Peptides against a protein of PDB entry 1EMU. Designs and how they scored, part 85

Target 1, 132 residues: chain A of PDB entry 1EMU
Amino acid sequence: PPYLKWAESLHSLLDDQDGISLFRTFLKQEGCADLLDFWFACTGFRKLEPCDSNEEKRLKLARAIYRKYILDNNGIVSRQTKPATKSFIKGCIMKQLIDPAMFDQAQTEIQATMEENTYPSFLKSDIYLEYT

## One batch from the design tools (peptide; made by RFdiffusion4, then SolubleMPNN)

Design b2_p22_5_s3 (from b2_p22_5, 7 letters changed)
Fold by OpenDDE base, seed 1:
Structure b2_p22_5_s3 (fold): chain B 132 residues (1-132), chain A 22 residues (1-22)
Amino acid sequence: as target 1 above (132 residues)
Amino acid sequence: MEEEEEEDKLLEELIAEEIASV
């Protein structure tokens, strides 16, 4: 069943609607749902093809992601991203140079945080174990 | 404030759409 695949990789968990739902519930209880939301925001942002017609929208989205997750020093995403990574993103926003890959390093760092901490904890949680 | 509200709405929609597409 799918829940066994979730225990094999975070990728499998995040590629399943039920897995995402349970993991998000767990993260909310832990006060760190922003990790998952940021991860999906980065994925969605990278998929947007740059063109003249969506340049303004992409800039607005990039600014929103930066303001919501990177700029907030009290946020878990900000605390789990390297200063150099945050500085790079800030530079892109200030210069309005909005490359589809501008959040890739930050997403990688947040993914590593989930892999090392929240994902293993989820697999030991009552939420996951009761589902199995 | 209105501009930031629009940005926040776009972000929420982006996340929701990405999750829904899985």
Scores: peptide ipSAE 0.786, ipTM 0.959, DockQ to the pose 0.935
Fold by OpenDDE base, seed 3:
Structure b2_p22_5_s3 (fold): chain B 132 residues (1-132), chain A 22 residues (1-22)
Amino acid sequence: as target 1 above (132 residues)
Amino acid sequence: MEEEEEEDKLLEELIAEEIASV
């Protein structure tokens, strides 16, 4: 069943609607749902291919992601990303150099945070265990 | 503020669409 795949990899968990729902609920309880939202934001952003028609939209999205998750020093995403990574993103925003991959390093770092902390905790949680 | 509200809405839509696409 799918819940067994969720225990095998975070990728499998995030590739399942039910898995995402349960994991997000768990993260909200832990006060760190922003980790998952940021991860999906980065994935969605990367899929937007640059073109004349979406240039402004991509800039606005990049700014929103930056303001919501990177700029806020009290936010969990900001606390779990390296200073050099945050500085790079800030630079891209300030220079308006909006490459589809500009959040890749930050996403990798947040994914590592989930892999090391919240994902294992989720697999030990009542919400997951009661689902199985 | 109006610009930031638009940006925030775009972000919310992006996240929702990405999750829904799974």
Scores: peptide ipSAE 0.786, ipTM 0.959, DockQ to the pose 0.935
Fold by OpenDDE base, seed 5:
Structure b2_p22_5_s3 (fold): chain B 132 residues (1-132), chain A 22 residues (1-22)
Amino acid sequence: as target 1 above (132 residues)
Amino acid sequence: MEEEEEEDKLLEELIAEEIASV
């Protein structure tokens, strides 16, 4: 069943609607749902190909991601991203050089955080265990 | 502030759409 695959990899968990739902619920209880939201934001952002009609929207999205997750020093995402990564993102925003991959490093770092901490904890959680 | 609200809305939509696409 899918829940067994979730225990095999975070990728499997995040590729399943039920898995995402349960994991997000868990993260909310832990006060770190922003990790997952940021991860999906980065994924979604990267999929937006640059074009004339999309430029303003992409810039707005980039600014939003930056303000919500990177600039917030008290936020879990900010705490789990390296200063150089955050500085790079800030630079992109300031220069309005909005490359689809501008959040890739940050996403990688947040993914690593989930892999190392919240994901293993989720697999030990009542939410997951009761689902099995 | 209104501009930021628009940006925040776009972000929320982006996240929701991405999750829904799974």
Scores: peptide ipSAE 0.787, ipTM 0.959, DockQ to the pose 0.936
Fold by OpenDDE base, seed 4:
Structure b2_p22_5_s3 (fold): chain B 132 residues (1-132), chain A 22 residues (1-22)
Amino acid sequence: as target 1 above (132 residues)
Amino acid sequence: MEEEEEEDKLLEELIAEEIASV
């Protein structure tokens, strides 16, 4: 069953609607749902290939992601991303160089945070165990 | 600011759409 695959791979968990729902609920209870939201934001952003028609939208999205997750020093994402990574993103925003991959390093760091902390904890949580 | 509110809305939509696409 799918829940067994969730225990074998974070990607399997994040590639399943039920898995995402349960994991996000867990993260909300832990006060760190922004980790998952940021991860999906980065994935969605990277899929938006630059063109004349979406240039303004991509810039607005990049600014929004930066303001909400990177600039906010009180946020879990900001605390779990390296200073150099945040500085790079800031530079992209200031220079208006909005490459589809500009958040890739930050996403990698947040994914590592989930892999090392929240994902293992989720597999030990009542939410997951009661589902099995 | 109204501009930031628009940006935040775009972000919310992006996240929702990405999750829904799974």
Scores: peptide ipSAE 0.786, ipTM 0.960, DockQ to the pose 0.928

Design b2_p22_5_s4 (from b2_p22_5, 6 letters changed)
Fold by OpenDDE base, seed 3:
Structure b2_p22_5_s4 (fold): chain B 132 residues (1-132), chain A 22 residues (1-22)
Amino acid sequence: as target 1 above (132 residues)
Amino acid sequence: SEEEKEEEELLKELIEEEIASK
Protein backbone atom coordinates (compact mmCIF):
# COMPACT_ATOMS: atom_id res chain seq x y z
CA PRO B 1 0.00 0.00 0.00
CA PRO B 2 1.03 3.64 -0.49
CA TYR B 3 1.88 4.17 3.18
CA LEU B 4 4.70 1.66 2.84
CA LYS B 5 6.13 3.67 -0.04
CA TRP B 6 6.00 6.77 2.16
CA ALA B 7 8.32 5.07 4.62
CA GLU B 8 10.81 4.27 1.87
CA SER B 9 11.38 7.86 0.75
CA LEU B 10 10.29 11.42 1.38
CA HIS B 11 9.83 11.74 -2.37
CA SER B 12 7.15 9.05 -2.33
CA LEU B 13 5.39 10.77 0.54
CA LEU B 14 5.38 14.13 -1.24
CA ASP B 15 4.02 12.59 -4.45
CA ASP B 16 0.84 11.36 -2.73
CA GLN B 17 -1.98 13.67 -1.72
CA ASP B 18 -2.96 11.50 1.22
CA GLY B 19 0.64 11.38 2.34
CA ILE B 20 0.98 15.14 1.98
CA SER B 21 -2.18 15.67 4.01
CA LEU B 22 -1.03 13.49 6.89
CA PHE B 23 2.48 14.89 6.85
CA ARG B 24 1.19 18.46 6.82
CA THR B 25 -1.09 17.71 9.76
CA PHE B 26 1.90 16.37 11.65
CA LEU B 27 4.04 19.37 10.75
CA LYS B 28 1.31 21.76 11.90
CA GLN B 29 1.30 20.07 15.29
CA GLU B 30 5.07 20.55 15.40
CA GLY B 31 4.78 24.20 14.38
CA CYS B 32 6.71 23.73 11.15
CA ALA B 33 4.19 23.34 8.35
CA ASP B 34 6.00 26.16 6.54
CA LEU B 35 8.75 23.72 5.63
CA LEU B 36 6.36 21.79 3.43
CA ASP B 37 4.56 24.81 2.03
CA PHE B 38 7.87 26.41 1.11
CA TRP B 39 9.02 23.23 -0.58
CA PHE B 40 5.92 23.12 -2.76
CA ALA B 41 6.13 26.84 -3.44
CA CYS B 42 9.66 26.40 -4.75
CA THR B 43 8.63 23.48 -6.94
CA GLY B 44 5.68 25.36 -8.34
CA PHE B 45 7.72 28.47 -8.93
CA ARG B 46 10.42 26.60 -10.83
CA LYS B 47 7.80 25.19 -13.19
CA LEU B 48 6.73 28.65 -14.33
CA GLU B 49 8.40 29.33 -17.66
CA PRO B 50 9.58 32.93 -17.96
CA CYS B 51 7.83 34.96 -20.64
CA ASP B 52 6.61 38.48 -21.21
CA SER B 53 3.07 37.63 -20.13
CA ASN B 54 4.00 36.21 -16.71
CA GLU B 55 6.92 38.45 -15.76
CA GLU B 56 4.87 40.46 -13.30
CA LYS B 57 3.30 37.36 -11.77
CA ARG B 58 6.66 35.65 -11.33
CA LEU B 59 8.11 38.72 -9.64
CA LYS B 60 5.13 38.94 -7.31
CA LEU B 61 5.44 35.26 -6.44
CA ALA B 62 9.16 35.53 -5.82
CA ARG B 63 8.59 38.49 -3.54
CA ALA B 64 5.83 36.64 -1.71
CA ILE B 65 8.02 33.59 -1.12
CA TYR B 66 10.88 35.79 0.01
CA ARG B 67 8.76 37.86 2.39
CA LYS B 68 6.88 34.95 3.92
CA TYR B 69 9.64 32.40 4.36
CA ILE B 70 13.08 34.00 3.96
CA LEU B 71 12.80 37.51 5.37
CA ASP B 72 11.07 36.47 8.61
CA ASN B 73 13.94 35.61 10.94
CA ASN B 74 11.50 34.01 13.37
CA GLY B 75 10.27 31.55 10.76
CA ILE B 76 11.33 27.93 10.62
CA VAL B 77 12.37 28.20 6.96
CA SER B 78 14.60 31.19 7.65
CA ARG B 79 16.19 29.40 10.60
CA GLN B 80 16.90 26.33 8.47
CA THR B 81 18.46 28.10 5.49
CA LYS B 82 22.04 29.33 5.23
CA PRO B 83 22.76 33.06 5.39
CA ALA B 84 24.46 32.97 1.99
CA THR B 85 21.39 31.32 0.48
CA LYS B 86 19.08 33.93 1.92
CA SER B 87 21.40 36.72 0.77
CA PHE B 88 21.40 35.36 -2.76
CA ILE B 89 17.60 35.29 -2.85
CA LYS B 90 17.44 38.81 -1.49
CA GLY B 91 19.83 39.92 -4.20
CA CYS B 92 17.67 38.38 -6.90
CA ILE B 93 14.61 40.18 -5.56
CA MET B 94 16.37 43.52 -5.28
CA LYS B 95 17.85 43.25 -8.77
CA GLN B 96 14.60 41.81 -10.16
CA LEU B 97 16.58 38.94 -11.65
CA ILE B 98 13.95 36.24 -11.28
CA ASP B 99 15.41 32.98 -12.54
CA PRO B 100 13.23 29.86 -12.22
CA ALA B 101 16.01 28.23 -10.20
CA MET B 102 16.53 31.09 -7.75
CA PHE B 103 15.03 29.11 -4.84
CA ASP B 104 16.70 25.79 -5.66
CA GLN B 105 19.42 25.99 -3.04
CA ALA B 106 16.96 27.03 -0.35
CA GLN B 107 14.63 24.20 -1.32
CA THR B 108 17.53 21.76 -1.11
CA GLU B 109 18.39 22.95 2.38
CA ILE B 110 14.78 22.72 3.56
CA GLN B 111 14.44 19.28 2.01
CA ALA B 112 17.54 18.18 3.91
CA THR B 113 16.00 19.52 7.11
CA MET B 114 12.86 17.47 6.54
CA GLU B 115 14.87 14.36 5.60
CA GLU B 116 16.96 14.57 8.75
CA ASN B 117 14.34 15.65 11.27
CA THR B 118 10.62 15.97 10.59
CA TYR B 119 10.28 13.12 8.10
CA PRO B 120 11.79 10.48 10.42
CA SER B 121 9.72 11.88 13.29
CA PHE B 122 6.58 11.62 11.17
CA LEU B 123 7.20 7.93 10.58
CA LYS B 124 7.29 7.46 14.35
CA SER B 125 4.22 9.62 14.97
CA ASP B 126 0.80 8.48 16.11
CA ILE B 127 -0.65 10.06 12.97
CA TYR B 128 1.32 7.80 10.67
CA LEU B 129 1.27 4.67 12.83
CA GLU B 130 -2.48 4.81 13.39
CA TYR B 131 -2.95 5.19 9.64
CA THR B 132 -1.01 1.99 8.97
CA SER A 1 -0.82 46.43 1.94
CA GLU A 2 -3.11 45.47 -0.90
CA GLU A 3 -0.09 44.57 -3.00
CA GLU A 4 1.15 42.20 -0.33
CA LYS A 5 -2.29 40.64 -0.04
CA GLU A 6 -2.30 39.95 -3.76
CA GLU A 7 1.14 38.38 -3.54
CA GLU A 8 -0.03 36.17 -0.68
CA GLU A 9 -3.02 35.00 -2.69
CA LEU A 10 -0.80 34.16 -5.64
CA LEU A 11 1.43 32.18 -3.32
CA LYS A 12 -1.50 30.24 -1.88
CA GLU A 13 -2.71 29.41 -5.36
CA LEU A 14 0.75 28.27 -6.39
CA ILE A 15 1.04 25.87 -3.47
CA GLU A 16 -2.49 24.54 -3.86
CA GLU A 17 -2.00 23.94 -7.56
CA GLU A 18 1.21 22.05 -6.96
CA ILE A 19 -0.35 19.79 -4.33
CA ALA A 20 -3.44 19.26 -6.48
CA SER A 21 -1.21 18.05 -9.30
CA LYS A 22 -0.16 15.02 -7.28
Scores: peptide ipSAE 0.772, ipTM 0.959, DockQ to the pose 0.965
Fold by OpenDDE base, seed 4:
Structure b2_p22_5_s4 (fold): chain B 132 residues (1-132), chain A 22 residues (1-22)
Amino acid sequence: as target 1 above (132 residues)
Amino acid sequence: SEEEKEEEELLKELIEEEIASK
């Protein structure tokens, strides 16, 4: 069953709506749901291919992601991303150079945070174990 | 501001759409 695959790979967990729902519930209880939301925001943003018709939307989205997760120094995403990574993103926003891959490094760092901390904890949680 | 509200809504939609695609 899918829940067994969730225990073998974070990717499998994040590719399943039921898995996402359970994991997000767990993260909310831990006060760190922003890790997951940021991860999905980055994935969604990267899928938006730049063109004349969506340039304004992409800029607005980039600003939103930056303001909510990177600029907020008290946020968990900001605390779990390296200063150089945050500075790069800030530079992109200020210069209005909005490349689809501009959040890739930050997403990688947040994914590593989940792999090392919240994902293993989730697999030990009552939420996951009671589901199985 | 109104600009920030719009950006926040776009972000919300982006995340929801990505999760819904799974």
Scores: peptide ipSAE 0.770, ipTM 0.958, DockQ to the pose 0.962
Fold by OpenDDE base, seed 2:
Structure b2_p22_5_s4 (fold): chain B 132 residues (1-132), chain A 22 residues (1-22)
Amino acid sequence: as target 1 above (132 residues)
Amino acid sequence: SEEEKEEEELLKELIEEEIASK
């Protein structure tokens, strides 16, 4: 069943809508749902191929991601990303150089945070265990 | 601001679309 695959890898969990829903519920109770939302924002952003017709939209999205997750020093995403990574993103925003991969390093760091902390905790949580 | 609200809505849609694609 899918819930067994979720325990095998974080990737499997994040590729399943039911898994995402349960994991997000858990993260919300832990006060760190922004980790997951940021991860999906980065993935979605990277999929937007640059072109003349979506240049403004991509810039707006990049600014939104930056302001919500990176700029907020009290946020968990900001606390779990390295200063150099945040500085790079800021530079891209200020220069309006919006490459599809501009959030890749930040996403990698947040993914590592989930792998090391929240994902293992989720697998030990009542939410997951009661679902199984 | 209205600009920030628009950006926030775009972000929300982006995340929802990505999850819905799974």
Scores: peptide ipSAE 0.772, ipTM 0.959, DockQ to the pose 0.965
Fold by OpenDDE base, seed 5:
Structure b2_p22_5_s4 (fold): chain B 132 residues (1-132), chain A 22 residues (1-22)
Amino acid sequence: as target 1 above (132 residues)
Amino acid sequence: SEEEKEEEELLKELIEEEIASK
């Protein structure tokens, strides 16, 4: 069943709507749902291919992601991303150089945080264990 | 501001659409 695959790979968990729902519920209880939301925001953003018709929208999205997750010094995403990574993103925003991959390094760092902390904890949680 | 509210809504939609695609 899918829940067994979730225990083998975070990628498998994040590729399943039921898994995402349970994991997000867990993260909300832990006060760190922003990790997951940021991860999906980065993935969704990267999929938006630049063109003249969506340039303004992409800039707005990039700015939103930056302000919500990177600029907030008290946020968990900001605390779990390196200063150089945040500085790079800020530079992109200020220069309006909005490459689809501009959040890739930050996403990698947040993914590592989940792999090392919240993902293992989720697999030990009542939420996951009751589902199995 | 209204601009920031719009950006927040776009962000929300982006996340929801990505999850819904799974």
Scores: peptide ipSAE 0.772, ipTM 0.959, DockQ to the pose 0.963; fails the geometry check

Design b2_p22_6_s1 (from b2_p22_6, 10 letters changed)
Fold by OpenDDE base, seed 5:
Structure b2_p22_6_s1 (fold): chain B 132 residues (1-132), chain A 22 residues (1-22)
Amino acid sequence: as target 1 above (132 residues)
Amino acid sequence: MLTEEDIARFPAKKAPPPHPAP
């Protein structure tokens, strides 16, 4: 069953809407749902192909991600991303150089945080265990 | 296309692939 695959890899969990839902519920209880939301925000942003007609919109989206997750000094994403990574993102925003991959390093760092901390904890959680 | 509101409230999630029943 899918829940067994969830225990085998985070990738399998994030490819399953039921898995995502349960994992997000767990993260919410832990006060760190922003990790997952940011991860998906980065993925969604990267999928937006830049063109002349959507440049301003992409900039606004990048700013939104930046303001919500990076500038929140008390936020889990800000705490789990390196200063150099955050500075790079800020630079992109300020220079209006909005490459689709501008959040890739931050996404990688947040993914590592999930892999090392919240994902293992989820597999030990009542939410997951009761689902099995 | 994603909007600022979409990013804030419901970031784009991956479409789930077909999977077997539990």
Scores: peptide ipSAE 0.045, ipTM 0.653, DockQ to the pose 0.054
Fold by OpenDDE base, seed 3:
Structure b2_p22_6_s1 (fold): chain B 132 residues (1-132), chain A 22 residues (1-22)
Amino acid sequence: as target 1 above (132 residues)
Amino acid sequence: MLTEEDIARFPAKKAPPPHPAP
């Protein structure tokens, strides 16, 4: 069953709607749902290919992601991303240089955070264990 | 297409997207 694959890799968990739902519920209980939300935000943003007609839209979206997750120093995403990474993102926003990959490094760092902390904890959680 | 709401506020409601390249 899929829940066994979830225990094999975070990738498998994040590729499953049920897995995502349970994991997000767990993260909310831990006060760190922003990790997952940011991860998906980055992925969604990257899917928007740049063109003349969506440049302003992409900038707006990038700013929204930046303001919600990066700019807030008290936020878990901000705390779990390196200063250089955050500075790079800020620079992109300020210069209005909005490459589809501008959040890739931050997304990688947040993914690593989940891999090292919340994902293992999830696999030990009542939510997951009761699901199995 | 994706909106600000889709990306920044409700990203987890979407179908699982592909992982980023390492």
Scores: peptide ipSAE 0.043, ipTM 0.683, DockQ to the pose 0.046
Fold by OpenDDE base, seed 2:
Structure b2_p22_6_s1 (fold): chain B 132 residues (1-132), chain A 22 residues (1-22)
Amino acid sequence: as target 1 above (132 residues)
Amino acid sequence: MLTEEDIARFPAKKAPPPHPAP
């Protein structure tokens, strides 16, 4: 069953709507749902191909992600990303150089945080165990 | 289509995955 695949890798969990839902519920209870929301925001942003017609839109979207997750010094995403990474993102926003990959490093760092902490905890959680 | 609010506040829309083997 799918829930066994979820225990094999975070990748498998994030490829399943039910897995995502349960994991997000767990993260919310732990006060760290922003980790997952930011991860998906980065993925969504990267999928927007740059063109002349959407340049302003992409800038606004990038700025929104930045303000929501990076600029908030009290947020878990900000606390779990390197200062140099946050500085790079800020620089992109200020220079209006909005490459689709501009959040890649931050996304990687947040993914590592989930892999090392929240994902293992999820597999030990009542939410997951009761589902199985 | 992703909006500013969608990206900032919600997980990106994801298509239903194919049914994997149990």
Scores: peptide ipSAE 0.047, ipTM 0.657, DockQ to the pose 0.053; fails the geometry check
Fold by OpenDDE base, seed 1:
Structure b2_p22_6_s1 (fold): chain B 132 residues (1-132), chain A 22 residues (1-22)
Amino acid sequence: as target 1 above (132 residues)
Amino acid sequence: MLTEEDIARFPAKKAPPPHPAP
C-alpha cells in the first residue's frame, strides 16, 4: 500500500495526496506546517513560466512568498533558512529580478530540515501509525 | 492558474497520482 512507500522516501510521501494531507496535519500539530506550505509554494512558483503577460503577476507571487515565509523572523521557514539565502531572495525582490529558480536554494534548505527532523518524526507519530 | 493567495496560504495542488502497489 502507499503508506509503505511513504516510509521509503519523503519524495514518495509528497507525491501522494493522502500522504501530504496526513503529513501536513502532523506538521500543524508540531507548529511546522509552514515548512511544507513553503516547499509547495516554491514548486508552484517555479512551474510558472515567465512571459510578458504574467511578469507583474509573478512578481506579486514572489513578494507574497517572501513576505509570508522569509521576512517573518519568528517563522519556522525564516529560522531554517540561511541568512545568505534570505538575502539573495530579498535582492531578487528589490531588483525585480524574478527568475523561476529564485527560491530553489531556500526550498532545498527547507527540504533538508524536513528530511532531518519532521519527516522521521512523522513516521513514528500516532497519525501515521494509526493510518497503517 | 495559481493566485497570490493560493501560493501564499496553501500548498500547490498536484494532480492525483495513481496509488502505488504495496
Scores: peptide ipSAE 0.046, ipTM 0.655, DockQ to the pose 0.054

Design b2_p22_6_s2 (from b2_p22_6, 9 letters changed)
Fold by OpenDDE base, seed 2:
Structure b2_p22_6_s2 (fold): chain B 132 residues (1-132), chain A 22 residues (1-22)
Amino acid sequence: as target 1 above (132 residues)
Amino acid sequence: MLSEEDRARFPEQRAPPPHPPP
């Protein structure tokens, strides 16, 4: 069943809408749902291929992601991303150089945080165990 | 936590359906 695949890898969990729902509920209880929301925001942003007609839209979206998750020093995403990574993103925004991959490093760091902390905890949580 | 508006703005952000409490 799918819940067994969720325990095999974080990737499998994030590919399943039911898994995402349970995991996000767990993260909300832990006060760190922004980790997952940011991860999906980065994935979605990277999928938007740049063209002349969407340049302004991509810039606005990049700014929104930056302001929501990176700029706030008290946010969990900001606390779990390296200063150099945040500085790079800021630079891209200021220079209006909006490459599809501009959030890749930040996404990698947040994914590592989930892999090392929240994902293992989720698999030991009452939410997951009662679902199985 | 993202608002409904934020979830709509960010690509690939899935609105989690409510599930029964444990």
Scores: peptide ipSAE 0.034, ipTM 0.660, DockQ to the pose 0.047
Fold by OpenDDE base, seed 4:
Structure b2_p22_6_s2 (fold): chain B 132 residues (1-132), chain A 22 residues (1-22)
Amino acid sequence: as target 1 above (132 residues)
Amino acid sequence: MLSEEDRARFPEQRAPPPHPPP
């Protein structure tokens, strides 16, 4: 069953809607659902191909992601991203240099946080264990 | 946690499953 694959890799968990739902519920209980939401936001942003017609939309979306997750120093995403990474993103926003990959390093750092901390904890959680 | 507006704005956010998780 899929829940066995969830224990094999975070990738398998994030490819399954039921897995995502359970994991997000767990993260909410831990006060860190923003990690997952930011991760998906970055993925979605990267998929938006730049063109003349969506330049303003991409800029607005980048600003929204920045304001929601990076700008707030008290947020978990901000706390789990390196200052240089946040500074780079800020620079992109200020200079309006909105490359599809501008959040890649931040996404990598947040993914590492999930891999090393919240994902292992999820596999030991009552939510997951009761599901199995 | 994302608001409904944020979920609409941020791409690649997954829709909730058809049934609630246990």
Scores: peptide ipSAE 0.033, ipTM 0.669, DockQ to the pose 0.045
Fold by OpenDDE base, seed 1:
Structure b2_p22_6_s2 (fold): chain B 132 residues (1-132), chain A 22 residues (1-22)
Amino acid sequence: as target 1 above (132 residues)
Amino acid sequence: MLSEEDRARFPEQRAPPPHPPP
């Protein structure tokens, strides 16, 4: 069943809509749902291929992600990303150099945070165990 | 479930965020 696959890897969990829903509920209770939301925002951003017609839109989206998750020093994403990574993103925004991969390092760091902490905790949570 | 506004603002996001400041 899918829930067993979720326990095999975070990747499997994030590929399943039901898994995502349960995991996000857990994260929200832990006050760190932004980890997952940011992760997906980065994925979505990377999929937007740059072209002449969407340059302004991509910049606006990058700014939105930056302001929502990186700029907020009290946010969990900001606390779990390296200063150099945040500075790089800020630089991209200020210079309006919006490469599709500009959030990749931050996404990697947030993914590592989930792998090391929240994902294992989820697998031990009442939410997951009661689902199984 | 994501609103239309949320989908447009944050592609691939699986759940709507709190409304971010503009």
Scores: peptide ipSAE 0.035, ipTM 0.675, DockQ to the pose 0.033
Fold by OpenDDE base, seed 5:
Structure b2_p22_6_s2 (fold): chain B 132 residues (1-132), chain A 22 residues (1-22)
Amino acid sequence: as target 1 above (132 residues)
Amino acid sequence: MLSEEDRARFPEQRAPPPHPPP
């Protein structure tokens, strides 16, 4: 069953809508749902191909992601990303150099946080165990 | 949290699905 696959890898969990829902609920209870939301935001952002017609759209989205997750010093995403990574993103925003990969390093760092901390905890959580 | 407008731009940024029953 899918819930067993969720225990095999974070990838399997994030490919499953039910898994995402349960995991996000868990993260929300832990006060760190922003980790997952940011991760998906980065994924979506990377998929938006740059062109003349969507330049402003991409810049606006990048700014939104930056302001909501990176700039918030009290936020979990900000706390779990390296200063150099955050400064790089800031630089991209300021220069309006909005490469599709501009959030890749931040996404990697947040993914590592989930892999090392929240994902294992989720598998031990009442939410997951009750679901199984 | 991203705005609804931002979430609508990418499938990955969709609103979280309803919590499945245990």
Scores: peptide ipSAE 0.033, ipTM 0.657, DockQ to the pose 0.049

Design b2_p22_6_s3 (from b2_p22_6, 8 letters changed)
Fold by OpenDDE base, seed 5:
Structure b2_p22_6_s3 (fold): chain B 132 residues (1-132), chain A 22 residues (1-22)
Amino acid sequence: as target 1 above (132 residues)
Amino acid sequence: MLSQEDIERFPEQRPPPPHPPP
């Protein structure tokens, strides 16, 4: 069943709508749902191919992601990303150089945080265990 | 600046799916 696959890898969990829902609920209870939301935001952003017609929209989206997750020093994403990574993102925003991969390092760091902390905790949670 | 709703319209963004019962 899918819930067993969720325990095999975070990838399997994040590729399953039910898994995402349960995991996000767990993260919300832990006060860190922004980790997952940011991860998906980065993925979505990277998939937006740059062109002349969407340049302003991509910049606005990048700014939104930056302001929501990176700029908030009290936010979980900001606390779990390295200063150099945040500085790089800020630089991209300020220079208006919006490469599709500009959030890749931050996404990697947040993914590592989930892999090392929240994902294992989720597998020990009542939410997951009662689902099994 | 784009709202959270605007962000959720982009690829891989999603409204939270219904929470499945355990």
Scores: peptide ipSAE 0.040, ipTM 0.652, DockQ to the pose 0.047
Fold by OpenDDE base, seed 2:
Order: sequence, then structure tokens, then C-alpha cells
Structure b2_p22_6_s3 (fold): chain B 132 residues (1-132), chain A 22 residues (1-22)
Amino acid sequence: as target 1 above (132 residues)
Amino acid sequence: MLSQEDIERFPEQRPPPPHPPP
């Protein structure tokens, strides 16, 4: 069944709509839902290919992601991203050089945080165990 | 114009792309 695949890898969990739903519920209870929301925000941003007609739109979106997740020093995403990574993102925004991959390193770091902490905890949680 | 609501909708882009992030 799918729930066994979820225990094999975080990737398998995030490929399943039911898995995502349960994991996000768990993260909300832990006060860490922003980890997953930021991860999906980065994925969505990368999918917006640059063109002349969407340059300003992509810049605004990059700023919004930065302000919500990176700039907030009290946020879980900010606490789990390296200073150099945050500085790079800030630099891209200041220079208005908005490459689709500008959040890739931050996304990688947040994914590592989930792999090392919240994902293992989820597999031991009542939410997951009661589902199995 | 993109709003705060726009970025909050990104988690709804599911399932994730077939390739994992870098």
C-alpha cells in the first residue's frame, strides 16, 4: 500500500496527495508547516520560465517568497537556511536578476531539514501510525 | 500583480514534478 512507500523515502511521501495531506497536518501540529509550504513555493517558482512578458511578475513573486520565509528571523525556514544562502537570494532580488533556480539551494536545505528531523518524527507519529 | 495569496497557493501544485529538486 502507498503508506509503506511513504516510509521508504520522503520523495515517495511528497508524490502522494494523501501523504502530503497527512504530513502537512503533522507539520502544522509541530509549528513547522512553513517548511513544506516553502518547498512547494520554490518548486512552483522554478516552473515559471522567464520571458519578456513576465519579468516584473517573477520579480514580485521572488520578493514575496523572500519576505515571507527568508526575511522573517523568527520563522522556521529562516532558522533552517544558511546565512550565505539567504544573502545570495537577497542579492538576486536587489540586482533584479531572477533566475528560475535562485531558490534551489534554499529548497535543498529545507528538504534536508525535513529529511533529518520532521520526516522521521512523522513516521513515529500517531497521525501516521493510526493511518497504517 | 502577485499577492501573498498567490504564493500561498503554491502548496496546491500537486503532485510535485517528476524530477526531484536539486
Scores: peptide ipSAE 0.041, ipTM 0.687, DockQ to the pose 0.043
Fold by OpenDDE base, seed 3:
Structure b2_p22_6_s3 (fold): chain B 132 residues (1-132), chain A 22 residues (1-22)
Amino acid sequence: as target 1 above (132 residues)
Amino acid sequence: MLSQEDIERFPEQRPPPPHPPP
């Protein structure tokens, strides 16, 4: 069953709508749903292929992601991303250099946070165990 | 969940749009 695959890798969990929903519910209870939301935001952003016609839209989206998750010093995403990473993103925004991969390092760091903390905790949580 | 098209159409979605469906 899918829930067994969820325990094998975070990737498997994040590739399953039911898994995502359950994991996000858990994260909300822990006050850290932004980790997952940011991760998906980065993925969504990277999939927007740059072209002349969507440059402004991509910039606006990058700004939105930056303001929501990176700029908020009290946010968990901000706390779990390295200063150099945040500085790089800020630089991209300020210079309007919006490469599809501009959030990759931040996404990697947030993924590591989930791998090391919230994902293991999720697998030990009542919400997951009751689902199994 | 927003589609890829929705993400492109509404870049200022708050919170930012999630991963588009595969």
Scores: peptide ipSAE 0.035, ipTM 0.662, DockQ to the pose 0.038
Fold by OpenDDE base, seed 1:
Structure b2_p22_6_s3 (fold): chain B 132 residues (1-132), chain A 22 residues (1-22)
Amino acid sequence: as target 1 above (132 residues)
Amino acid sequence: MLSQEDIERFPEQRPPPPHPPP
């Protein structure tokens, strides 16, 4: 069943809508749902291929992601990303150099945080165990 | 902040909202 796949890898969990829903609920209870939201924001952003017609939209979205997750020093994403990574993103925004991969390092760091902490905890949570 | 408009414009920027508990 899918829930067994979720326990095999975070990737499998994040590929399943039901898994995502349960995991996000858990993260919200832990006060760190932004980790997952940011992860998906980065993924979605990277999928937007740059072209003349979407340049302004991509910049606006990048700014939004930056303001929500990186600029907020009290946010969990900001606390779990390295200063150099955040500085790089800020630089991209300021210079309006909006490469599709500009959030990749931050996404990697947040993914590592989930892998090391929240994902294992989720597999031990009542939410997951009651689902099994 | 990431606005609702941005989410609607770029649906893959967010996972679906969690389902309410049964």
Scores: peptide ipSAE 0.040, ipTM 0.667, DockQ to the pose 0.044

